# Designs tried in a protein design run: peptides against a protein of PDB entry 6TME. Part 336

Target 1, 324 residues: chain A of PDB entry 6TME
Amino acid sequence: NRLKRAYIALQAWKKAFYSDPFNTAANWVGPDVCSYKGVFCAPALDDPSVLVVAGIDLNHADIAGYLPPELGLLTDVALFHVNSNRFCGVIPKSLSKLTLMYEFDVSNNRFVGPFPTVALSWPSLKFLDIRYNDFEGKLPPEIFDKDLDAIFLNNNRFESTIPETIGKSTASVVTFAHNKFSGCIPKTIGQMKNLNEIVFIGNNLSGCLPNEIGSLNNVTVFDASSNGFVGSLPSTLSGLANVEQMDFSYNKFTGFVTDNICKLPKLSNFTFSYNFFNGEAQSCVPGSSQEKQFDDTSNCLQNRPNQKSAKECLPVVSRPVDCS
Target 2, 324 residues: chain A of PDB entry 6TME as posed
Amino acid sequence: NRLKRAYIALQAWKKAFYSDPFNTAANWVGPDVCSYKGVFCAPALDDPSVLVVAGIDLNHADIFGYLPPELGLLTDVALFHVNSNRFCGVIPKSLSKLTLMYEFDVSNNRFVGPFPTVALSWPSLKFLDIRYNDFEGKLPPEIFDKDLDAIFLNNNRFESTIPETIGKSTASVVTFAHNKFSGCIPKTIGQMKNLNEIVFIGNNLSGCLPNEIGSLNNVTVFDASSNGFVGSLPSTLSGLANVEQMDFSYNKFTGFVTDNICKLPKLSNFTFSYNFFNGEAQSCVPGSSQEKQFDDTSNCLQNRPNQKSAKECLPVVSRPVDCS

## One batch from the design tools (peptide; made by RFdiffusion4, then SolubleMPNN)

Design b2_p30_8_s2 (from b2_p30_8, 14 letters changed)
Fold by OpenDDE base, seed 4:
Parts: C-alpha cells; structure tokens; sequence
Structure b2_p30_8_s2 (fold): chain B 324 residues (1-324), chain A 30 residues (1-30)
C-alpha cells in the first residue's frame, strides 16, 4: 500500500542521514509514518478514504545527509520543504515519480550538479526554491515554460545566458542573483505578464537593457545591480507604472537619467550609483523629494558630491555605447 | 503573494495542512 511505500522511503532517508543534531528523525520508527516528525499525512487527492504522505517539512533541521533514490516512492507528496539543512549530492531522478509536486523547497543546502531537471517533469509545480546551493551549468529553457508562481535560483553557480523563454514565464517573482549568468537580458522579458519582482544582482550580465523592460507594468521590484550593463537607460522605463524599488548600481551605464524615470508614480527607491552617468534631471537628485530616495553616488555628474574623477570618466563618457 | 509566501517559508515552518488545502483546490480546479 501507499503508506508501506512511504515507510520504505523514509527509512531509507533516515539511513542516509549523517547527522541529525536535533534528533528530528528520532521517532522515525515503525510503520506509522504519519506520526513521524516532519511528515504530514492527508487524504489522498484521488481517494479521500486513503491516507497518504502528502508533505514533508524538515525546514531548519540542520540535517546532514543526502536524498536517496527511494524517495521516489513518496508518490503522494505535493509539499516538500527541506530548507536550511546540510543535504548534499544531487536531487534524485526518481523524484520524477512525485507527479503531484506543488511546492519544492530545497534551499539553503549543499546540493551540487546541474539544474535538477526532475523539476521539469512535475506538471503541477507552482513553487520552486533551489537558492543557496551549488547547482551549476546552464539553466534549461524549459523552466520558464512551467506554470510557476515563484522561481528562486539565487546564490548558486549557474552560468551561460538567460533563456529567451523567460518571456513565457507566469512567475510573479524570479531571482537570478549571485550566479554567473552572462550575456544580455532577453528582449522577451517584456512578455512576463505576471512579474512583480525580478532580481539580477551580482552576475556577469552585459549589453544594453532591452527596451521591452518598460512593458513590465506590474513589476514592483527591479534590481539589475552589480553587472556589466552598458549604454543609456531605456526611455521606455517610464512605463514602469508600479515600480517601487529600482536598482541599477554597479554597472557601466552612461547617459542622462531623465525625469520620466525619476518621477515614476510608485517609485520609492531608485539607486543608480557606481555607473558613468553624465547627467541627471533635478527630480533624480537625492533629497529632491520626501517620498523618493535616490542615490547618484560615484557617477560622472557635475556639481554633485562623491563622483568619479574626470580621469575615470572621460574615457567612458566620451565613448558611449549606442544601444539603438 | 508568491514573494510573501517564499519569505515566510524561509523563516518559519509552513502550515502544511493549510498549504495542502491549496493543493486540493488547485487539483480540483484542474
């Protein structure tokens, strides 16, 4: 039966624990898996008269170990939350059998290897959190074909370009921060119709920002700081009617920061420090508004404090990148 | 929002019972 399979899986997992400092699995004894700490049972979705293991919650258990292939026997699990542990190795391909997977959180662990492609096999997945691990390689384009609400990829070792399929994503929040992504932001980004928050912090992204960013009318947080972006800010950014937090700091932007950007109606914080901007509208000046906070530090602005020297500015400002 | 849920999950154990009701609802709507 289903609970017997779950018992086999959970006992295999217990055996795969190297350290359980809080004795979380101490009561993982006997066939009554529904009494196990961190194991949630519920009536099966296909048959309410059958009790199944529907969820796992081992968050913050500091468990060291790995995920054994026997976890594929937990075929009724829809909620898998094991963040803030010390699990290592790879995500088992056998988890493809967990076809009901709805929320998958393995964040803040020690997982390695390529993107866990098993996540692509889950037809009902809505929440994917794999941040703060050591996943590496390229991001599969198919991830953005999924009907996900949230995608957390930050603080890993992902590299290569961001897939153009990003425009197909239905996610409201996507994080790319602190990886090794390179290349340009795809122009298809403007098609992310449900996007509220997107974070690109601390990658190796480059090129010009696509004009299509201005189509993200639902975005409230846009952070592209600490990359290698060049050129001027797109004039189409005036279309970000709901943006509250915007950060372009620590790039290689040039040109003029316009009123149309700084006067965005919902803008609360706009940081464009540590670039090569050579002008800004009065509305962009820090202190010009009580409702908005600006940071123009370390640019090439005249008559502003804490700017780059002429020696630093001249070579860059005199050779602006044409993004047209 | 998804962001709020993610923030909550990162700090506190989720209420799996409540979450599973969401799963059930989603399954029924499919």
Amino acid sequence: as target 1 above (324 residues)
Amino acid sequence: SAAEIAAALSRWPPDLAAKYEEVRAAHAAK
Scores: peptide ipSAE 0.453, ipTM 0.797, DockQ to the pose 0.230
Fold by OpenDDE base, seed 2:
Structure b2_p30_8_s2 (fold): chain B 324 residues (1-324), chain A 30 residues (1-30)
Amino acid sequence: as target 1 above (324 residues)
Amino acid sequence: SAAEIAAALSRWPPDLAAKYEEVRAAHAAK
């Protein structure tokens, strides 16, 4: 009996709670699991006459505890939303049995260990949110082979480089922000045909921006701020026909910010402050447009306010990185 | 922004019934 298996799983989970300040699991008593708070039942996909546990929603319950291996008995669960709790430990491998997993949200918890590779085993996964945890190590390249709509990885402890397989991703939103990623952005990034928003904020990324970024025709948000990028902005950025928000602040960029970038048709906000740019087109000057907002603060621009000193600029500007 | 969208998603409980209909539709399409 499917509901009996679910009962075993849910009771094991309740036993794994260290704290339930809102008494969310207070009614988790007895075999009627479909009456449990946060448990959603629905007709099974393979047999509409059979009622199964199809989803879990424990968002914002502030529950402290861990995920026991018995959760693998919830084989009919397609929707798993347990964000904003205090769950710790690792994601159990037994969740590989949840072959119907469609949305997996464990964000805002205290999970640790490497990337939960069990997520790679789910053939129908469309939404993955593991942000605001303590996951560490290398991001597996296979994550971008998945047919995901959204990938939220921000605010973790991931290290190493961005996998070259990123170009295979069909996701519209990808966040890498506030991790420990290093190296260059792969040239394959331009192959992300469905990409709307990508965020690299606050990593250790470096090198030149790949020209292939300009191939991201559908991108509306591109944020690469707070990294170690060098060189000039690629001229191919003029191809970003739909970009609305672009942020390159807090890097080590040099060179000239061109009209072709600042006059992008959908551009509403362009921040390139805290770099070493030594020139900008008139169209890039803050206040030059009523429709666009620019920030050129703390560069090496002549005749502009709030710029770096000559002492700070000279050693960098005199030795520009050639990205060609 | 992506960050704002992500934040919004984390604050709003999902309508599991509606979402499961999406799951059902996706399953039927295979």
Scores: peptide ipSAE 0.453, ipTM 0.798, DockQ to the pose 0.213
Fold by OpenDDE base, seed 3:
Structure b2_p30_8_s2 (fold): chain B 324 residues (1-324), chain A 30 residues (1-30)
Amino acid sequence: as target 1 above (324 residues)
Amino acid sequence: SAAEIAAALSRWPPDLAAKYEEVRAAHAAK
């Protein structure tokens, strides 16, 4: 009965294909769904004597089509990997029936609509990748209540603020890059105890960086480039003992870049170009270290090449934002 | 049958199979 339901679902999906350039679904014929290309069967978790469809892997198949509601019949699927296709439309709410969902990768497709809230209904979800789509609207705060290892949201059309619930996240990797997020980074960010990599590149984020960023002791990559951040860099950034890649370029930061930041023990690359910094410690000067790479281009620094003109600097530097 | 199950598992890519073992482990821990 379970494989029969899977057959119905997979045949409905095949009918929903507009184009299958590699003929991936060519062998999707007959009741033996476990022989279908990209369909993987395993013993059921509740009964090892029963074979069920447990995984879908159609990555890089360049398939054009949509996800029909009949996919909700694939109730035993725990791994759903369909990245690098041309699937369009919305993620069906019927997928709420896939209560075993563990990894959901629909990245690099043409999905639209709001955040797929059906993902929030999966109690065992550990990996969520919806990057490189056209999802829009607000990010639901509840996403960070889930015990996810990774959250990939980059290259979409998400708007509004980053939820304060971010501090509840246990994810090691979170990407917000290339969306339309606005507002400040929540102060609760410092509570992300398992965070290794976080990327905010290319949004409309603004305000001062919260001091609590310095509490991210496990972070190795912190990229906040191409936003509208203002004020000085928090002194608490000296607490980023494991940061290797740090990028604050293309913002509106002011003030002095300190030794305590540039001498971070694991720092390999620190880019703070295209801001309004008016001073830097000697340890921050590009070329001062063989182990570390720095970029101070296009700031308001004295006696450094490729800086902004006084005309550009004075209006900003003379009115520093107080983040205290 | 056991033979059918074994045959099905042999078709899994090793990386995907490893992920499913994580699924099984997570389920058992619940």
Scores: peptide ipSAE 0.567, ipTM 0.916, DockQ to the pose 0.973
Fold by OpenDDE base, seed 5:
Structure b2_p30_8_s2 (fold): chain B 324 residues (1-324), chain A 30 residues (1-30)
Amino acid sequence: as target 1 above (324 residues)
Amino acid sequence: SAAEIAAALSRWPPDLAAKYEEVRAAHAAK
């Protein structure tokens, strides 16, 4: 039966534990899997008269181990939360059998290998959190074809460009931070109709910011700091009617920071420090507003404190990148 | 929102029962 399969899976998983500091699996004994700590049972979606393992919550258990292929027997699991453990290895392809997967959180572990493409096989997946692992390689374009609400990819080892398919994403939050992504932000980004928060921090992204960013009228957080972006800030950023947090620091931006950006109606924090901006509107000056915080440190601004030297600025400012 | 959910999860363990009701609802809608 279904619970028997779950028992096999869970016992296999227990055997795959190298360390269980909090003895989370101490009561994982016997056929009554629904009594197991961290195991959630519920009536099956296809048959309310059948009790199945519907969810796993091992968050913050500090368990060391791996995910054995037998986890594929947990075919009724829709909620899989195992963040903040020390699980290593790869995400088993056998998890493709978990066709009901709705939320998958393996964040803050020690998983390695390429993007877990098994996540792409889950037709009903709405929440994907794989941040703070050691996943590497390319991000599959198909990830953004999925109807996800949240995509957390930050703090991994992903490389290559950000897929053009990003514009197809329906996610409200997407994090790319602290990876090795390169290339330009796709122009299709402006098509992310539900986007509220997007974070690009600490990658190798470059080129000019696409004008289409200004179409992200629902975005409240836009952080592109610590990359290699060049050129001027797009004038279309004035369209970010709901942006509250904006960070372009630690790039190679040039040009003038305009009123239209700094006077964005919901802007509360705008950091554009550590660039090569050679001018800013008065509305952008730190301290100019009580309700907004600005940081213009380490640019090429005249009559401002903590700016780059002329020697540092001249080579860059004199050769502005034309993004047109 | 997803961001709110993520923030909440960072503070508290997920309520699997409540979330599963969402799963059930989503499944029924298909």
Scores: peptide ipSAE 0.460, ipTM 0.798, DockQ to the pose 0.230

Design b2_p30_8_s3 (from b2_p30_8, 16 letters changed)
Fold by OpenDDE base, seed 4:
Structure b2_p30_8_s3 (fold): chain B 324 residues (1-324), chain A 30 residues (1-30)
Amino acid sequence: as target 1 above (324 residues)
Amino acid sequence: SAEKIEEALSRWPPELREKYEKVVEAHRAK
């Protein structure tokens, strides 16, 4: 009996709670699991006459505890939303049995360990949110081979390079922000045909921006701020026909910010502050447009306010990195 | 029973139910 298995799983989970401030699991008593708060039942996909646990939503419950292996008995769960809790430990490998998993949101918890590779085993997964945890180590390249719509990795402890397989991703939103990623952005990034938003904020990324970024025709948000990028902005950025928000601030960029970037047709905000740019087109000057907002603060620009001193600029500007 | 199924479905928040409808549709498309 599927509901009996669900009962075993949910009772094991209740036992794994250290704290339940809102008494979310107070009614988790008896065999009628479909009445449990945060537990949602639906007809089984393979048999409409059978009721199964199809969804879990414990968002914002502030529950402290861990995910026990018995959760693998919830084989009919397609939606698993447990964000904004205090769950700790690792994601159980037993969740590989949840072959219907469609959305997995464990964001804003206290999970630790490597990337939860069990997510790679779910053939129908479309939404993965593991942000605001303590996941560490390398990002498995296989994550981008999956037909995901959204991948949220930000605010973790991931390290190493971004996999070159990123170009295979069908995701519209990918966040890498506030990790420890290093190395260059892969040139394959330009192959992300469905990409709308990508965020690299606050990593240890370095090198030149790949020219292939300009192939991201559908991107509306591109944020590479707070990294160690060097060189000039690629001229191919003129290809970002739909970009609205672009941020390159807090890097080590040099060179000239060109008209073809600042005149992008959908550009609303372009921040390139806290770099070492030594020139900008008139179209890039803050206040030059009513429709666009620019920030050129703390560069090496002449005749602009709030720029770096010559002493700060000279060592960097005199030694430009050639990205060609 | 049909009644039990309807009762169970009535408990779904609208947003979550909409998400699950996408799951059902995706399954049907296979």
Scores: peptide ipSAE 0.705, ipTM 0.970, DockQ to the pose 0.969
Fold by OpenDDE base, seed 5:
Structure b2_p30_8_s3 (fold): chain B 324 residues (1-324), chain A 30 residues (1-30)
Amino acid sequence: as target 1 above (324 residues)
Amino acid sequence: SAEKIEEALSRWPPELREKYEKVVEAHRAK
């Protein structure tokens, strides 16, 4: 019965293919769905004597098509990997029936519409990758209430603010890069206890960095480059005991880059170029350390190469934003 | 049949199988 439902779903999906350049679905013929390329069967979790479709892996198949609603019949699928295809349209709401969903990877496709709220319905979801699509609109705050290990949102069309619920996230990796997020980073960010990597690159984020960033003790990668951040770097950044890669480039930061930041114990790369910093500690100077790489290019620093002109600096440096 | 199950499991790439083992473990823990 379960395999029959899977057959119906997979045949509907095959019909929804516009192009299959590698003939991935060429063997998708007949009732033996467990022999289908990219379809993987395992004993059902509720009955070890019953074989079910438990995984889909069509990664890198360059398939053009859409996800039909009949995919909701694949009720035993826990792993759904279809990255690097040309699937378009929306994620079907019928996928809410896939209550065992554990990893959902639809990255590198042509999906459109709002955030796929069906992902919020999966109680056991641990991995969500929707990057490199055309998803748009607001990020639902409920995404961070889920017990996810990784959240990949980068390279989409998401807009509005980052939800304050971000502090509830248990994810080790979160990417916001290359969207249209605006507003400030929520102060609740410091509550992300398991965070290792967070990337904000290439958004419309603004305001001062929250002091609470310094509470991210486990963060190894922090990239806030290519935004509209203002003010000085928080002094609390000295608390980032495990940060290895830090990038604040291409913002509107001002003030002094302190010794306490540049001497972070695990810091290997710190880029703060293309800002309006008017001073830096000696420990921040590129070439000052063999173990650390710094970039101070295009700031308002005195006696440093490749800095902004006085004409560019004076209007900004003379009117520092107070983040207090 | 046991044979069909073994055959089906043998088709899994190692990386995907490892991920599914985590699914099984998570289910057992509930």
Scores: peptide ipSAE 0.695, ipTM 0.970, DockQ to the pose 0.969
Fold by OpenDDE base, seed 2:
Structure b2_p30_8_s3 (fold): chain B 324 residues (1-324), chain A 30 residues (1-30)
Amino acid sequence: as target 1 above (324 residues)
Amino acid sequence: SAEKIEEALSRWPPELREKYEKVVEAHRAK
């Protein structure tokens, strides 16, 4: 019986709770699992006459505990939402049995260990949110081979380089922000056909921006702020026909910010502050447009307020990185 | 029973139910 297996799993999970401040699992008593708070039943996809546990929603329950292996008995769960709790430990490998997994949200918890590779085993996964945890190590290249709509990785402890396989991703939203990623952005990034939003904020990324970024015709948000990028902005950025929000602040960029970038047709906000730019087009000057906001603060610009001193600028500007 | 199914479905928050309908649709498309 599928509901009997679900009962075993849910009772094991209740026992794995250290704290339930809102008494969310108070009614998790008896065999009627479909009445449990945060547990949702539906007709099985293979047999409409049979009820199964199809969804879990324990969002914002502030539950402290861990995910026991017995959760692998919830084989009919397609929606697993447990964000904003205090769950700790690792994601159980037994969750590989949840072959119907469609949305997996474990964000805002205290999970640790490497990337949960069990997520790669789910053939129908469309949404993955593991942000605001303590996941560490390398990002597996295979994550971008998945047909995901969204990939949220931000606010973790991931290290190493961004995989070259990123170009295979069909995701519309990808976040890398506030990790420990290093190296260059892969040139394959330009192959991300469905990308709308990508965020690299607050990593240890370096090198030149790849010219292939200009191939991201559908991107509306591109944020590469708070990294170690060098060189000039690629001229190919003029190809970002749909970009609305662009942020390159807090890097080590040099060179001239061109009209072709600042005149992008849908650009609403362009922040390039806290770099070493030595020139900008008139169209890039803050206040030059009513429709666009610019920030050129703390660069090496002449005749602009709040710029770096000549002493700070000269060592960097005199040794520009050639990205060609 | 049909009654138990309807009772179970009635417990779904609208937003979560909408998401599950996408799951059902995706399964049918396979």
Scores: peptide ipSAE 0.690, ipTM 0.969, DockQ to the pose 0.972
Fold by OpenDDE base, seed 3:
Structure b2_p30_8_s3 (fold): chain B 324 residues (1-324), chain A 30 residues (1-30)
Amino acid sequence: as target 1 above (324 residues)
Amino acid sequence: SAEKIEEALSRWPPELREKYEKVVEAHRAK
């Protein structure tokens, strides 16, 4: 009996709770699991006459505990939403049995360990949110082979390089922000055909921006701030016809910020502050447009306020990195 | 029973139910 297995799993999970401030699991008593708070049943996909546990939603329950291996008995769960809790430990490998997993949201918890590779085993996964945890180590390249709509990795402890397989991703939103990623952005990034939003904020990324970024025709948000990028902005950025929010602040960029970038048709906000740019087009000057916001603070620009000193600028500006 | 199924489905928040409909659709497409 599928509901009996669910009962075993849910009772094991209840026992794994250290704290339940809102008494969310108070009614988790007896075999009628479909009445449990945060547990949702639906007809099985293979048999419409059979009721199964198809969804878990414990978002914002502030539950402290861990995910026991018995959760692998919830084989019919397609939606697993447990964000904004205090769950700790690792994601159980037994969840590989949840072959219908479609959305997996464990964000805003206290999970640790490497990337939960069990997520790669789910053939139908469309949404993966593991942000605001303590996951660490390398990002497996295979994550981008998945047909995901969104990949939220931000605010973790991931390190190493961004996989070249990123170009295979069909995701519209990808966040890398506030990790420890290093190396260059892969040139394959331009192959992300469905990309709308990509965020690299607050990593240790470096090198030149690849020209292939200009191929991201559907991107509306591109944030590469707070990294170690060098060189000039690629001229191909003029191809970002739909970009609305662009942030290159807090890097080591040099060169001239061109009209072709600042006149992008959908550009609303362009922040390139805290770099070493030595020139900008008139269209890039803050206040030059009513429709666009620019920030050129703390560069090496002439006749602009709040710029770096000559002492700070000269060593960098005089030795520009050639990205060719 | 049909009644139990309807009762179970009635408990779904609208947003979550909509997400599950996508699951059902995706399954049918395979």
Scores: peptide ipSAE 0.686, ipTM 0.968, DockQ to the pose 0.976

